# Peptides against a protein of PDB entry 5VVV: the designs that were tried, part 64

Target 1, 276 residues: chain A of PDB entry 5VVV
Amino acid sequence: FLCGVVEGFYGRPWVMEQRKELFRRLQKWELNTYLYAPKDDYKHRMFWREMYSVEEAEQLMTLISAAREYEIEFIYAISPGLDITFSNPKEVSTLKRKLDQVSQFGCRSFALLFDDIDHNMCAADKEVFSSFAHAQVSITNEIYQYLGEPETFLFCPTEYCGTFCYPNVSQSPYLRTVGEKLLPGIEVLWTGPKVVSKEIPVESIEEVSKIIKRAPVIWDNIHANDYDQKRLFLGPYKGRSTELIPRLKGVLTNPNCEFEANYVAIHTLATWYKSN
Target 2, 276 residues: chain A of PDB entry 5VVV as posed
Amino acid sequence: FLCGVVEGFYGRPWVMEQRKELFRRLQKWELNTYLYAPKDDYKHRMFWREMYSVEEAEQLMTLISAAREYEIEFIYAISPGLDITFSNPKEVSTLKRKLDQVSQFGCRSFALLFDNIDHNMCAADKEVFSSFAHAQVSITNEIYQYLGEPETFLFCPTEYCGTFCYPNVSQSPYLRTVGEKLLPGIEVLWTGPKVVSKEIPVESIEEVSKIIKRAPVIWDNIHANDYDQKRLFLGPYKGRSTELIPRLKGVLTNPNCEFEANYVAIHTLATWYKSN

## One batch from the design tools (peptide; made by RFdiffusion4, then SolubleMPNN)

Design b2_p14_2_s2 (from b2_p14_2, 6 letters changed)
Fold by OpenDDE base, seed 3:
Structure b2_p14_2_s2 (fold): chain B 276 residues (1-276), chain A 14 residues (1-14)
Amino acid sequence: as target 1 above (276 residues)
Amino acid sequence: SEAEEFLKKYYEEL
């Protein structure tokens, strides 16, 4: 069971010292996972093709080593979906080389994120793939296999919540393709009925699990505040029954952008997880 | 920022 934090917000990423302090807190609270997915990291999303510099490599190596020191699984995410041509073997090779570099930093766990992108494929991809889901699954499976089938590999669908599913969760052709074609060792990220789910009912997890043919990992935006600069939710992790735990592969909270605001968010997630 | 404009697009559909 993956339980911890995703740094998955838009806005200023956490500094390396904040991330190390996070790992110390995660270990202390018996949490086990950190997903590196800062949207405004240039080489995570907008410039995903670019290799890390020597200085950036040293920082990431140090960060991954610190996660290991605190027994935290470091998952490196990349979000190529803004401008990748899925049918172009050069793009696939570029993604492979980027993940090879990160693997050399000592990373063993990876994520491909296709959240917050346009559903339209380019003309070249439409000639090769029958749907957007087929294109995403194809590259995800190829990368997963290329990396030697890592123990932890995550996929974030473009339809990552109930409100983004067309026509709905149980009838989504996109999620059906993901469920049927995504390799079974790849985990699927899900935010619940909404992007920011006030509640995640058990029945909603049973519904999505049926179509994706696996238990999801919750990307939990309950404490996210990147979308509303006036929002600061300092309340406990709530609206999630502990009956979800046996029905999930994990829960990763995407908390407030302000690192110091997240004590209650992360601590109450840890209490919730240990209460099962 | 480009990030703030992007955020508005995906969160205004909520």
Scores: peptide ipSAE 0.059, ipTM 0.790, DockQ to the pose 0.126
Fold by OpenDDE base, seed 4:
Structure b2_p14_2_s2 (fold): chain B 276 residues (1-276), chain A 14 residues (1-14)
Amino acid sequence: as target 1 above (276 residues)
Amino acid sequence: SEAEEFLKKYYEEL
């Protein structure tokens, strides 16, 4: 069971010292996972093709080493979906080289994120792939196999919540393709019925699990505030039955952008997780 | 900002 934090918000990323402090807190609270997915890291999303500099490499190596020191699984995410041409072997090779570099930093767990992108493929991809889901699954499977089938590999679908599913969760051709064709060792991220789910009913997890043919990892936006920087979500982790725990592969909270605001959010997630 | 407009697009369903 993956339980911890995703740094997955838009806005100013956490500094390395905050991330190290996070790992210490996660260990103390018997949480085990950190997903590195800061949207405003240029080399994560906008410039995903760009290799890390020597200085950035040293910082990431230090961060990954710190995660290991605190027994926290460091998952490196990349979001190539804004402008990748899935059918172009050069793009696939570029993605491979980027993840090879991160592997050299001592990272062993990875994620490919296709959240917050349009469903439209370019003309070249339409000639090769039957759908956007087929393109995403193809590259994800290829990368997963190229990396030697790492123990933890995550996929974020473009339809990552109930409201984004067309026509709905149980009938989505996109999620059906993901479920049928994504390799079984790859986990699927999900935010619940909505992007920010006030509640995640058990039945909603059973529905998505059936179509994706696996238990999801919840990317939980309950404490996310990147969409409303005037608000801080200081309340407890709530609206999730503990009956979800045996039906999930994990829960990663995407909390407030303000690092110091997240004590209650993360601590109450840990209490929730340990209650079953 | 472009990020705020983008966020609004994805969070308008909230």
Scores: peptide ipSAE 0.079, ipTM 0.794, DockQ to the pose 0.122
Fold by OpenDDE base, seed 2:
Structure b2_p14_2_s2 (fold): chain B 276 residues (1-276), chain A 14 residues (1-14)
Amino acid sequence: as target 1 above (276 residues)
Amino acid sequence: SEAEEFLKKYYEEL
């Protein structure tokens, strides 16, 4: 069971010292996972093709080593979906080289994120793939196999919550393709009924689990504030029954952008997790 | 910012 934090918000990423403090807190609270997915990290998303500099590499190696010291699984995410051509072997090779670099930093767990992108393929991809889901699954499976089938490999679907599913969760051709074609060793991220779900009912997890043919990892935006930085979400982790725990592969909270605001959010997630 | 417009689009259903 993956339980911890995703740094998945838009806005200024956390500094390395905040991330190290996070790992210390995660360990102390018996949480086990950090997903590195900061949207405004240029080499994570907008410039995903760009290799890390020597200085950036040293920082990431230090961060990954710190996660290991605190027994926190460091999952490196990349979000190539803004401008990747899935059918282009050079793009696939570029993605492979980027993940090879991160593997050299001592990273062993990875995520491919296709959240927050247009649900359209370019003309070249339409000639090769029958749907956007087929393109995403193809590259994800290829990367997963190329990396030697890492113990933890995550996929974030473009339809990552109920409101993004067309026509709905149980009938989505996209999620059906993901469930049928994504290799079984790849975990699927899910956010619940909405982008910010006040509640995640058990029934909603049973519904998505059926179509994706696996228990999801929750990317939980209950404490996310990147959409309204005038608000701080200081309340407890709530609206999730503990009956979800046996039906999930994990829960990763995407909390407030302000690192210092997240004590209650993360601590109460840990309390929730240990209450099962 | 493009990010704020994008965030609005994804959070308009909130």
Scores: peptide ipSAE 0.076, ipTM 0.790, DockQ to the pose 0.119
Fold by OpenDDE base, seed 1:
Structure b2_p14_2_s2 (fold): chain B 276 residues (1-276), chain A 14 residues (1-14)
Amino acid sequence: as target 1 above (276 residues)
Amino acid sequence: SEAEEFLKKYYEEL
């Protein structure tokens, strides 16, 4: 069971010292996972093709080493979906080289994210792939196999919540393709009925699990505040039954952008996880 | 980006 934090918000990323302090807190609270997915990190999303500089490499190596010291699984995410051409072998090779660089930093766990992108393929991809889901699954399976089938590999679908599913969760052709074609060792991220789910009913997890043919990892936006800079979400982790725990592969909270605001959010997630 | 501002509004409406 993956339990911890995703740094997955829009806005100023956390500094390396905040991330190291997070690992100390995660270990102390018997949580086990950190997902590196900061939307405004240029080499994570907008400039995903660009290799890390020597200075950036030293910082990432130090961060990954710190996660290992605190027994926290460091998952490196990349979001190529803004402008990748899935059918272009050069794009696939560029993605492979970027993940090879991160593997050399000592990273062993990875994620491919296709959240917050248009559902439209370019003309070249439409000639090769039957749908957007087929294109995403093809590259994800190829990368997973190329990396030697890592113990932890995550996929974020473009339809990552109930409100994004067309026509709905149980009938989505996109999620059906993901469930049928994505390799079984790849985990699927999900935010619940909504992007920011006030509640995640057990029945909603049973519905999505059936179509994706696996238990999801919850990307939990209950404490996310990147959409409203005037608000801080300081309340406890709530609206999730402990009956979800045996039906999930994990829970990763995407909390407030302000690192210091997240004590209650993360501590109450840990209490919830241990109450099962 | 304009896309990020659009997405932020989309999260408030959902």
Scores: peptide ipSAE 0.078, ipTM 0.789, DockQ to the pose 0.116

Design b2_p14_2_s3 (from b2_p14_2, 7 letters changed)
Fold by OpenDDE base, seed 3:
Structure b2_p14_2_s3 (fold): chain B 276 residues (1-276), chain A 14 residues (1-14)
Amino acid sequence: as target 1 above (276 residues)
Amino acid sequence: SEAEEFLKKYSESL
């Protein structure tokens, strides 16, 4: 069971010292996972093709080593979906080289994120792939196999919550393709009925699990505040029954952008997880 | 920005 934090918000990423402090807190609270997915980290998303510099490599190696020191699984995410041409073997090769570099930093766990992108494929991809889901699954499976089938590999769908599913969760052709074609060793990220789910009912997890043919990992935006600069949710982790735990592969909270505001968010998640 | 467009999608999903 993956339990911890995703750094998955828009806005200023956490600094390396904050991330190391996070790992110490995660270990102390018996949490086990950190997903590196900061939207405004240039080489994560906008410039996903760009290799890390020597200085950036040293920082990432140090960060990954710190995660290992605290027994935290470091998952490196990349979000190529803004401008990748899925049918272009050069793009696939570029993605492979980027993940090879991160593998050399000592990373062993990876994620491909296709959240917050347009559903429209380019003309070249439309000639090769039957749908956007087929394109995403194809590259995700290829990368997963190329990396030697890592123990932890995550996929974030473009339809990552109930409100983004067309026509709905159980009838989504996109999620059906993901469920049918995504390799079984790849985990699927999900935010619940909404992007920011007030509640995640058990029935909603049973519904999505049926179509994706696996238990999801919850990307939980309950404490996210990147979307509203006036929001600071300091309340406990709530609206999630512990009956979800046996029905999930994990829970990763995407908390407030303000690192020091997240004590309650992360601590109450840890309490919830240990109460099962 | 692209970020602002996605943040809008979040707000519409709330």
Scores: peptide ipSAE 0.056, ipTM 0.776, DockQ to the pose 0.115
Fold by OpenDDE base, seed 2:
Structure b2_p14_2_s3 (fold): chain B 276 residues (1-276), chain A 14 residues (1-14)
Amino acid sequence: as target 1 above (276 residues)
Amino acid sequence: SEAEEFLKKYSESL
């Protein structure tokens, strides 16, 4: 069971010292996972093709080493979906080389994120792939196999919550393709009924699990405030029955941008997780 | 939701 934090918000990423302090807190609270997915980290999303500099590499190596010291699984995410041409072998090769570099930093767990992107393929991809889901699954499977089938590999769908599913969760052709074609060792991220879900009912997890043919990892935006930085979500982790735990592969909270605001959010997630 | 509208606007602005 993956339980911890995704740094998945828009806005200023956490500094390396905050991330190290996070790992210390995660270990102390018996949480086990950190997903590196900061939207405004240029080489994560907008400039995903760009290799890390020597200085950036040293920072990431230090961060990954710190996660290991605290027994926290460091998952490196990349979000190529803004401008990748899925059918272009050069793009696939560029993604492979980027993940090879991160593998050299000592990373062993990876994520491909296709959240917050347009549902449209370019003309070249439409000639090769039957749908956007087929394109995403093809590259995700190829990357997963290329990396030697890592123990933890995550996929974030473009339809990552109930409100983004067309026509709905159980009838989504996109999620059906993901469920049928994504390799079984790849985990699927899910956010619940909405981008910010006040509640995640058990029935909603059973519905999505059926179509994706696996238990999801929750990307939980309950404490996310990137959409309204004038608000701090200081309340406890709530509106998730503990009956979800046996039906999930994990829960990763995407909390407030303000690192110091997240004490209650993360601590109460840990209390929730340990209550089973 | 306000978050969905924000994220959608953000994705549309890229």
Scores: peptide ipSAE 0.037, ipTM 0.726, DockQ to the pose 0.706
Fold by OpenDDE base, seed 5:
Structure b2_p14_2_s3 (fold): chain B 276 residues (1-276), chain A 14 residues (1-14)
Amino acid sequence: as target 1 above (276 residues)
Amino acid sequence: SEAEEFLKKYSESL
């Protein structure tokens, strides 16, 4: 069971010292996972093709080593979906080289994120792939196999919540393709019925699990505040029955951008997880 | 910005 934090918000990323402090807190609370997915890391999303500099490489190596010291699984995410051409072998080779660089930093766990992108394929991809889901699954499976089938590999679908599913969760052709064609060792990220789910009913997890043919990892936006920087979500982790735990592969909270605001959010997630 | 277009879709899903 993956339990911890995703740094997955828009806005100022956490500094390396905050991330190391997070790992210490996660270990202390017997949480086990950190997903590196800061939207405003240029080399994560907007400039995903660019290799890390020597200085950035030293920082990431130090961060990954710190995660290992605290027994925290460091998952490196990349979000190529803004401008990748899925059918172009050069794009696939560029993505491979980027993940090879991160693997050399000692990273062993990875994620491909296709959240917050346009649903339209380019003309070249439409000639090769029968749907957007087929394009995403093809590259995800190829990358997963290229990396030697790592123990933890995550996929974030473009339809990552109930409100984004067309026509709905149980009838989505996109999620059906993901469930049928995504390799079984790849985990699927999900935010619940909404992007920010006040509640995640058990029935909603049973519905999505049936179509994706696996238990999801919850990307939990309950404490996310990037969409409203005037608000801090200081309340406890709530609106999730402990009956979800045996039906999930994990829960990763995407918390407030303000690092110091997250004590209650992460501590109460840990209490919730240990109560099962 | 891409963030603003996303924040618009995000706010409509809230």
Scores: peptide ipSAE 0.062, ipTM 0.779, DockQ to the pose 0.119
Fold by OpenDDE base, seed 1:
Structure b2_p14_2_s3 (fold): chain B 276 residues (1-276), chain A 14 residues (1-14)
Amino acid sequence: as target 1 above (276 residues)
Amino acid sequence: SEAEEFLKKYSESL
């Protein structure tokens, strides 16, 4: 069971010292996972093709080493979906080289994120792939196999919540393609019925699990504040039954942008996880 | 901006 934090918000990323302090807190609270997915990290999303500099490489190696010291699984995410051409072998080779660089930093766990992108393929991809889901699954499976089938590999779908599914979760052709074609060793991220789910009913997890043919990892936006920087979500983790735990592969909370605001959010997630 | 398109998709799901 993956339990911990995703740094997955828009806005100013956490500094390396905040991330190291997070790992210490995660270990102390018997949480086990950190997903590196900061949207405004230029080489994570907008400039995903760009290799890390020597200085950036030293920082990432130090961060990954700190995660290992605290027995925290460091998952490196990349979000190529803004402008990738899935059918272009040069794009696939560029993505491979970027993940090879991160693997050399000592990273062993990875994620491909296709959240917050347009549902339209370019003309070249339409000639090769039957749908957007087929394009995403093809590259994800190829990268997963290229990396030697790592123990933890995550996929974030473009339909990552109930409200984004067309016509709905159980009938989505997109999620059906993901469930049928995504390799079984790849985990699927999900935010619940909404992007920010006040509640995640057990029945809603049973519905999505059936179509994706696996238990999801919850990307939990309950404490996210990137959409309203005038608000801080200082309340406890709530609206999730502990009956979800045996029906999930994990829970990763995407909390407030302000690192110092997240003590209650993360501590109460840890209490919830241990209550089963 | 990409952030505005995200905030729009995000806010429609809230």
Scores: peptide ipSAE 0.050, ipTM 0.774, DockQ to the pose 0.119

Design b2_p14_2_s4 (from b2_p14_2, 8 letters changed)
Fold by OpenDDE base, seed 1:
Structure b2_p14_2_s4 (fold): chain B 276 residues (1-276), chain A 14 residues (1-14)
Amino acid sequence: as target 1 above (276 residues)
Amino acid sequence: SEAEKFLKEYSKKL
């Protein structure tokens, strides 16, 4: 069971010292996972093709080593979906080389994120792939196999919540393609019925699990505030039954942008997880 | 909903 934090918000990323403090807190609270997915990290999303500099490499190696010291699984995410051509072998090779660089930093767990992108493929991809889901699954499976089938590999679908599914969760052709064709060892991220789910009913997890043919990892936006930087979500982790735990592969909370605001959010997630 | 407005603004800010 993956339980911890995703740094998955828009806005100013956390500094390396905040991330190291997070790992210490995660270990202390018996949480086990950190997903590196800061939207405004240029080399994560907008400039995903760019290799890390020597200085950035030293920082990432230090961060990954700190995660290992605290027994926290460091998952490196990349979000190539803004402008990748899935059918172009040079793009696939560029993605491979970027993940090879991060693997050399001592990273062993990875994520491909296709959240917050247009559903339209380019003309070249439309000639090769039957749908956007087929393109995403093809590259994700190829990268997963290329990396030697890592123990933890995550996929974030473009339809990552109930409100994004057309016509709905159980009938989505996109999620059906993901469930049928994504390799079984790849985990699927999900935010619940909504992007910010006030509640995640058990029945909603049973519905999505059936179509994706696996238990999801919850990307939980309950404490996310990047959408309203005038608000801090200081309340407890709530609106999730403990009956979800045996039906999930994990829960990763995407909390407030302000690192210092997240004590209650993360601590109460840990209490929830240990209550089963 | 405000969430659907936010999602439409998120998909437009990319």
Scores: peptide ipSAE 0.058, ipTM 0.810, DockQ to the pose 0.404
Fold by OpenDDE base, seed 2:
Structure b2_p14_2_s4 (fold): chain B 276 residues (1-276), chain A 14 residues (1-14)
Amino acid sequence: as target 1 above (276 residues)
Amino acid sequence: SEAEKFLKEYSKKL
């Protein structure tokens, strides 16, 4: 069971010292996972093709080493979906080389994120792939196999919550393709009924699990505040039954952008997880 | 939701 934090918000990423302090807290609270997915980290998303500099490499190596020291699984995410051409073997090769570099930093767990992108494929991809889901699954499977089938590999769907599914979760052709064609060793991220879900009912997890043919990892935006710069979500992790735990592969909370605001959010997630 | 609008607006600005 993956339980911890995704740094998945828009806005200023956490500094390396905050991330190290996070790992210490995660270990102390018996949480086990950190997903590196900061939207405004240039080489994560907008400039995903760009290799890390020597200085950036040293920082990432240090961060990954710190995660290992605290027994925290460091999952490196990349979000190529803004401008990748899935059918272009050069793009696939560029993605491979980027993940090879991160593998050299000592990273062993990876994520491909296709959240917050346009659902339209380019003309070249439409000639090769039957749908956007087919394109995403193809590259994800290829990358997963290329990396030697790492123990933890995550996929974030473009339809990552109930309100993004067309026509709905159980009838989504996109999620059906993901469920049918994504390799079984790849985990699927899910956010619940909404982008910010007040509640995640058991029935909603059963519904998505059926179509994706696996238990999801929750990307939980309950404490996310990147959408409202005037609000801090200081309340406990709630509106998730502990009956979800045996029906999930994990829960990763995407908390407030302000690192210092997240004590209650993360601590109460840990209490929730240990209460099952 | 307001968050869904924000994220959809953000994804349109990128």
Scores: peptide ipSAE 0.071, ipTM 0.824, DockQ to the pose 0.712
Fold by OpenDDE base, seed 3:
Structure b2_p14_2_s4 (fold): chain B 276 residues (1-276), chain A 14 residues (1-14)
Amino acid sequence: as target 1 above (276 residues)
Amino acid sequence: SEAEKFLKEYSKKL
């Protein structure tokens, strides 16, 4: 069971010292996972093709080593979906080389994120792939296999919550394609009925699990505040029955952008996880 | 940016 934090918000990423402090807190609270997915990290999303510099490599190696020291699984995410051409072998090879570099930093767990992108494929991809889901699954499976089928590999769908599913969760052709064609060793990220789910009912997890043919990992935006800079979410982790735990592969909270605001968010997630 | 576009769509769906 993956339990911890996703740094998955828009806005200023956490600094390396905050991330190391997070790992110390995660270990202390018996949480086990950190997903590196900062949306405004240039080489994560906008410039996903760009290799890390020597200085950036040293920082990431140090960060990954710190995660290991605290027994935290470091999952490196990349978000190529803004401008990748899925049908272009050069794009696929560029993505492979980027993940090879991160593998050299000692990373063993990875994520491909297709959240917050347009559903429209380019003309070249439309000639090769039957749908956007087929394109995403194809590259995700290829990358997963290329990396030697790592123990932890995550996929974030473009339809990552109930309100993004067309026509709905159980009838989504996109999620059906993901469920049918995504390799079984790849985990699927999900935010619940909404992007920010006030509640995640058990029935809603049973519904999505049926179509994706696996238990999801919850990307939990309950404490996210990047969408509203006037809000700070200091409430406890709530609206999730502990009956979800046996029905999930994990829960990763995407908390407030303000690192020091997240004590209650992360601590109450840890309490919730241990209560099962 | 696509991020700003998303944040605008996100804020409308909350």
Scores: peptide ipSAE 0.072, ipTM 0.794, DockQ to the pose 0.119
Fold by OpenDDE base, seed 5:
Order: sequence, then C-alpha cells, then structure tokens
Structure b2_p14_2_s4 (fold): chain B 276 residues (1-276), chain A 14 residues (1-14)
Amino acid sequence: as target 1 above (276 residues)
Amino acid sequence: SEAEKFLKEYSKKL
C-alpha cells in the first residue's frame, strides 16, 4: 500500500530542505511514499525533454538519497502530455533518455502523468493510434518495459476522476482501453468522483476498479489549494472510509502549496491509514 | 501561455 504525499500542485515547488523534512515526517508517521510531480518544475512538464544539468542532477541525487535514508519510496513523475507526439520514435527515445538520467540518480520508481492535457491527439498520432488512450497506454507500456518493469510504476489517466469520464466512469472507452491494455504491473492514479473529492465513496472505487481492472492509487486533492490562492486547507484528512484501504493500492495526498500548512493533513492521513 | 489558459479553464472546472 503506497501511502504518503504527492508534490503535484501548480505553483512554487517545495525546496529540497522541505522535501527532506517531509521524508523525515513521513518516516516518523510510518508513511512510505513521495511522488515527485511539481507542475511548475520545468523539466517535469513544460520542458520534459530537457535533461537535468549537473547542478540539478546533484540536487536530485541528494533528494533521492535522502528519501532512501528515510525509507521513503521516491517516485519520479514526468508529464510529457502537453506536447509529446506519441507516434514519433524520437519523442519516445527522448523520454527514455530522460528517465535513464533519473534512474542514474538512483531512482527506481516512476510515473507517467497525462493529467491536465487536451483530449485531442495531433494528426500524426491519429494516423497511428485508434484513440488517445491507446497512444498513452502504448508509450506507458513501452517505457515501463524499457525501465525493466520497476516494482512501482504509476500512470495518471487524462480521465483521472469521475467528472472527466465520458460518458461516465463505468462506460468510458478511454478507461476501458486503459484497463484492457495497460500492463498489469502499472498502477493507475485516481482523484475520486471529482478532481477535489470532498468524499470518496467505496462504491465509486469499486466502479473505477472494475473498468481499470485494478485497485487505484488515490491522488488525493482534499488539501490542494493551488486552485484557490485565498485558501489554506488546514483540516484533517476526512470523507474517506477506512474501508477504502483494502480496495486501494495507495493514497498520496496532494496538499497545500505552503509546506508549513500540511502538518495536520499528512498526520491525519497517517492516522487514517493506521486505523485499519 | 496556452498552459495558463488550460490551467485557468481547468481551475474553473475544479
């Protein structure tokens, strides 16, 4: 069971010292996972093709080493979906080289994120792939196999919540393709019925699990505040039954951008996780 | 940017 934090928000990323402090807290609270997915990290999303500099490499190596020191699984995410051409072998090769670099930093767990992108394939991809889901699954499977089938590999679908599913969760052709074609060792990220789910009913997890043919990892935006700069979500982790735990592969909270605001959010997630 | 427009449309869909 993956339990911890995704740094998955838009806005100023956490500094390396905050991330190390997070790992210390996660270990102390018997949480086990950190997903590196800061949207405004240029080399994560906007410039996903760009290799890390020597200085950035040293920072990431130090961060990954710190995660290991605290027995925290460091999952490196990349979000190529803004401008990748899935059918272009050069793009696939560029993605491979980027993940090879991160693997050299000592990273062993990875994620491909296709959240917050247009549902339209480019003309070149339409000639090759039957759907956007087929394109995403193809590259995800290829990368997963290329990396030697790492123990933890995550996929974030473009339809990552109930409100994004067309026509709905149980009938989504996109999620059907993901469930049928995504390799079984790849985990699927899900935010619940909504992007920010006030509640995640058990039935909603059973519904999505059926179509994706696996238990999801919750990307939990309950404490996310990047969408509302006037708010801090200081309340406890709530609106999730502990009955979800046996029905999930994990829960990763995407909390407030303000690192200092997240003590209650993360601590109460840990309490929730241990209560089952 | 187009990303900022997407984010702004996305943040309105949140």
Scores: peptide ipSAE 0.062, ipTM 0.804, DockQ to the pose 0.122

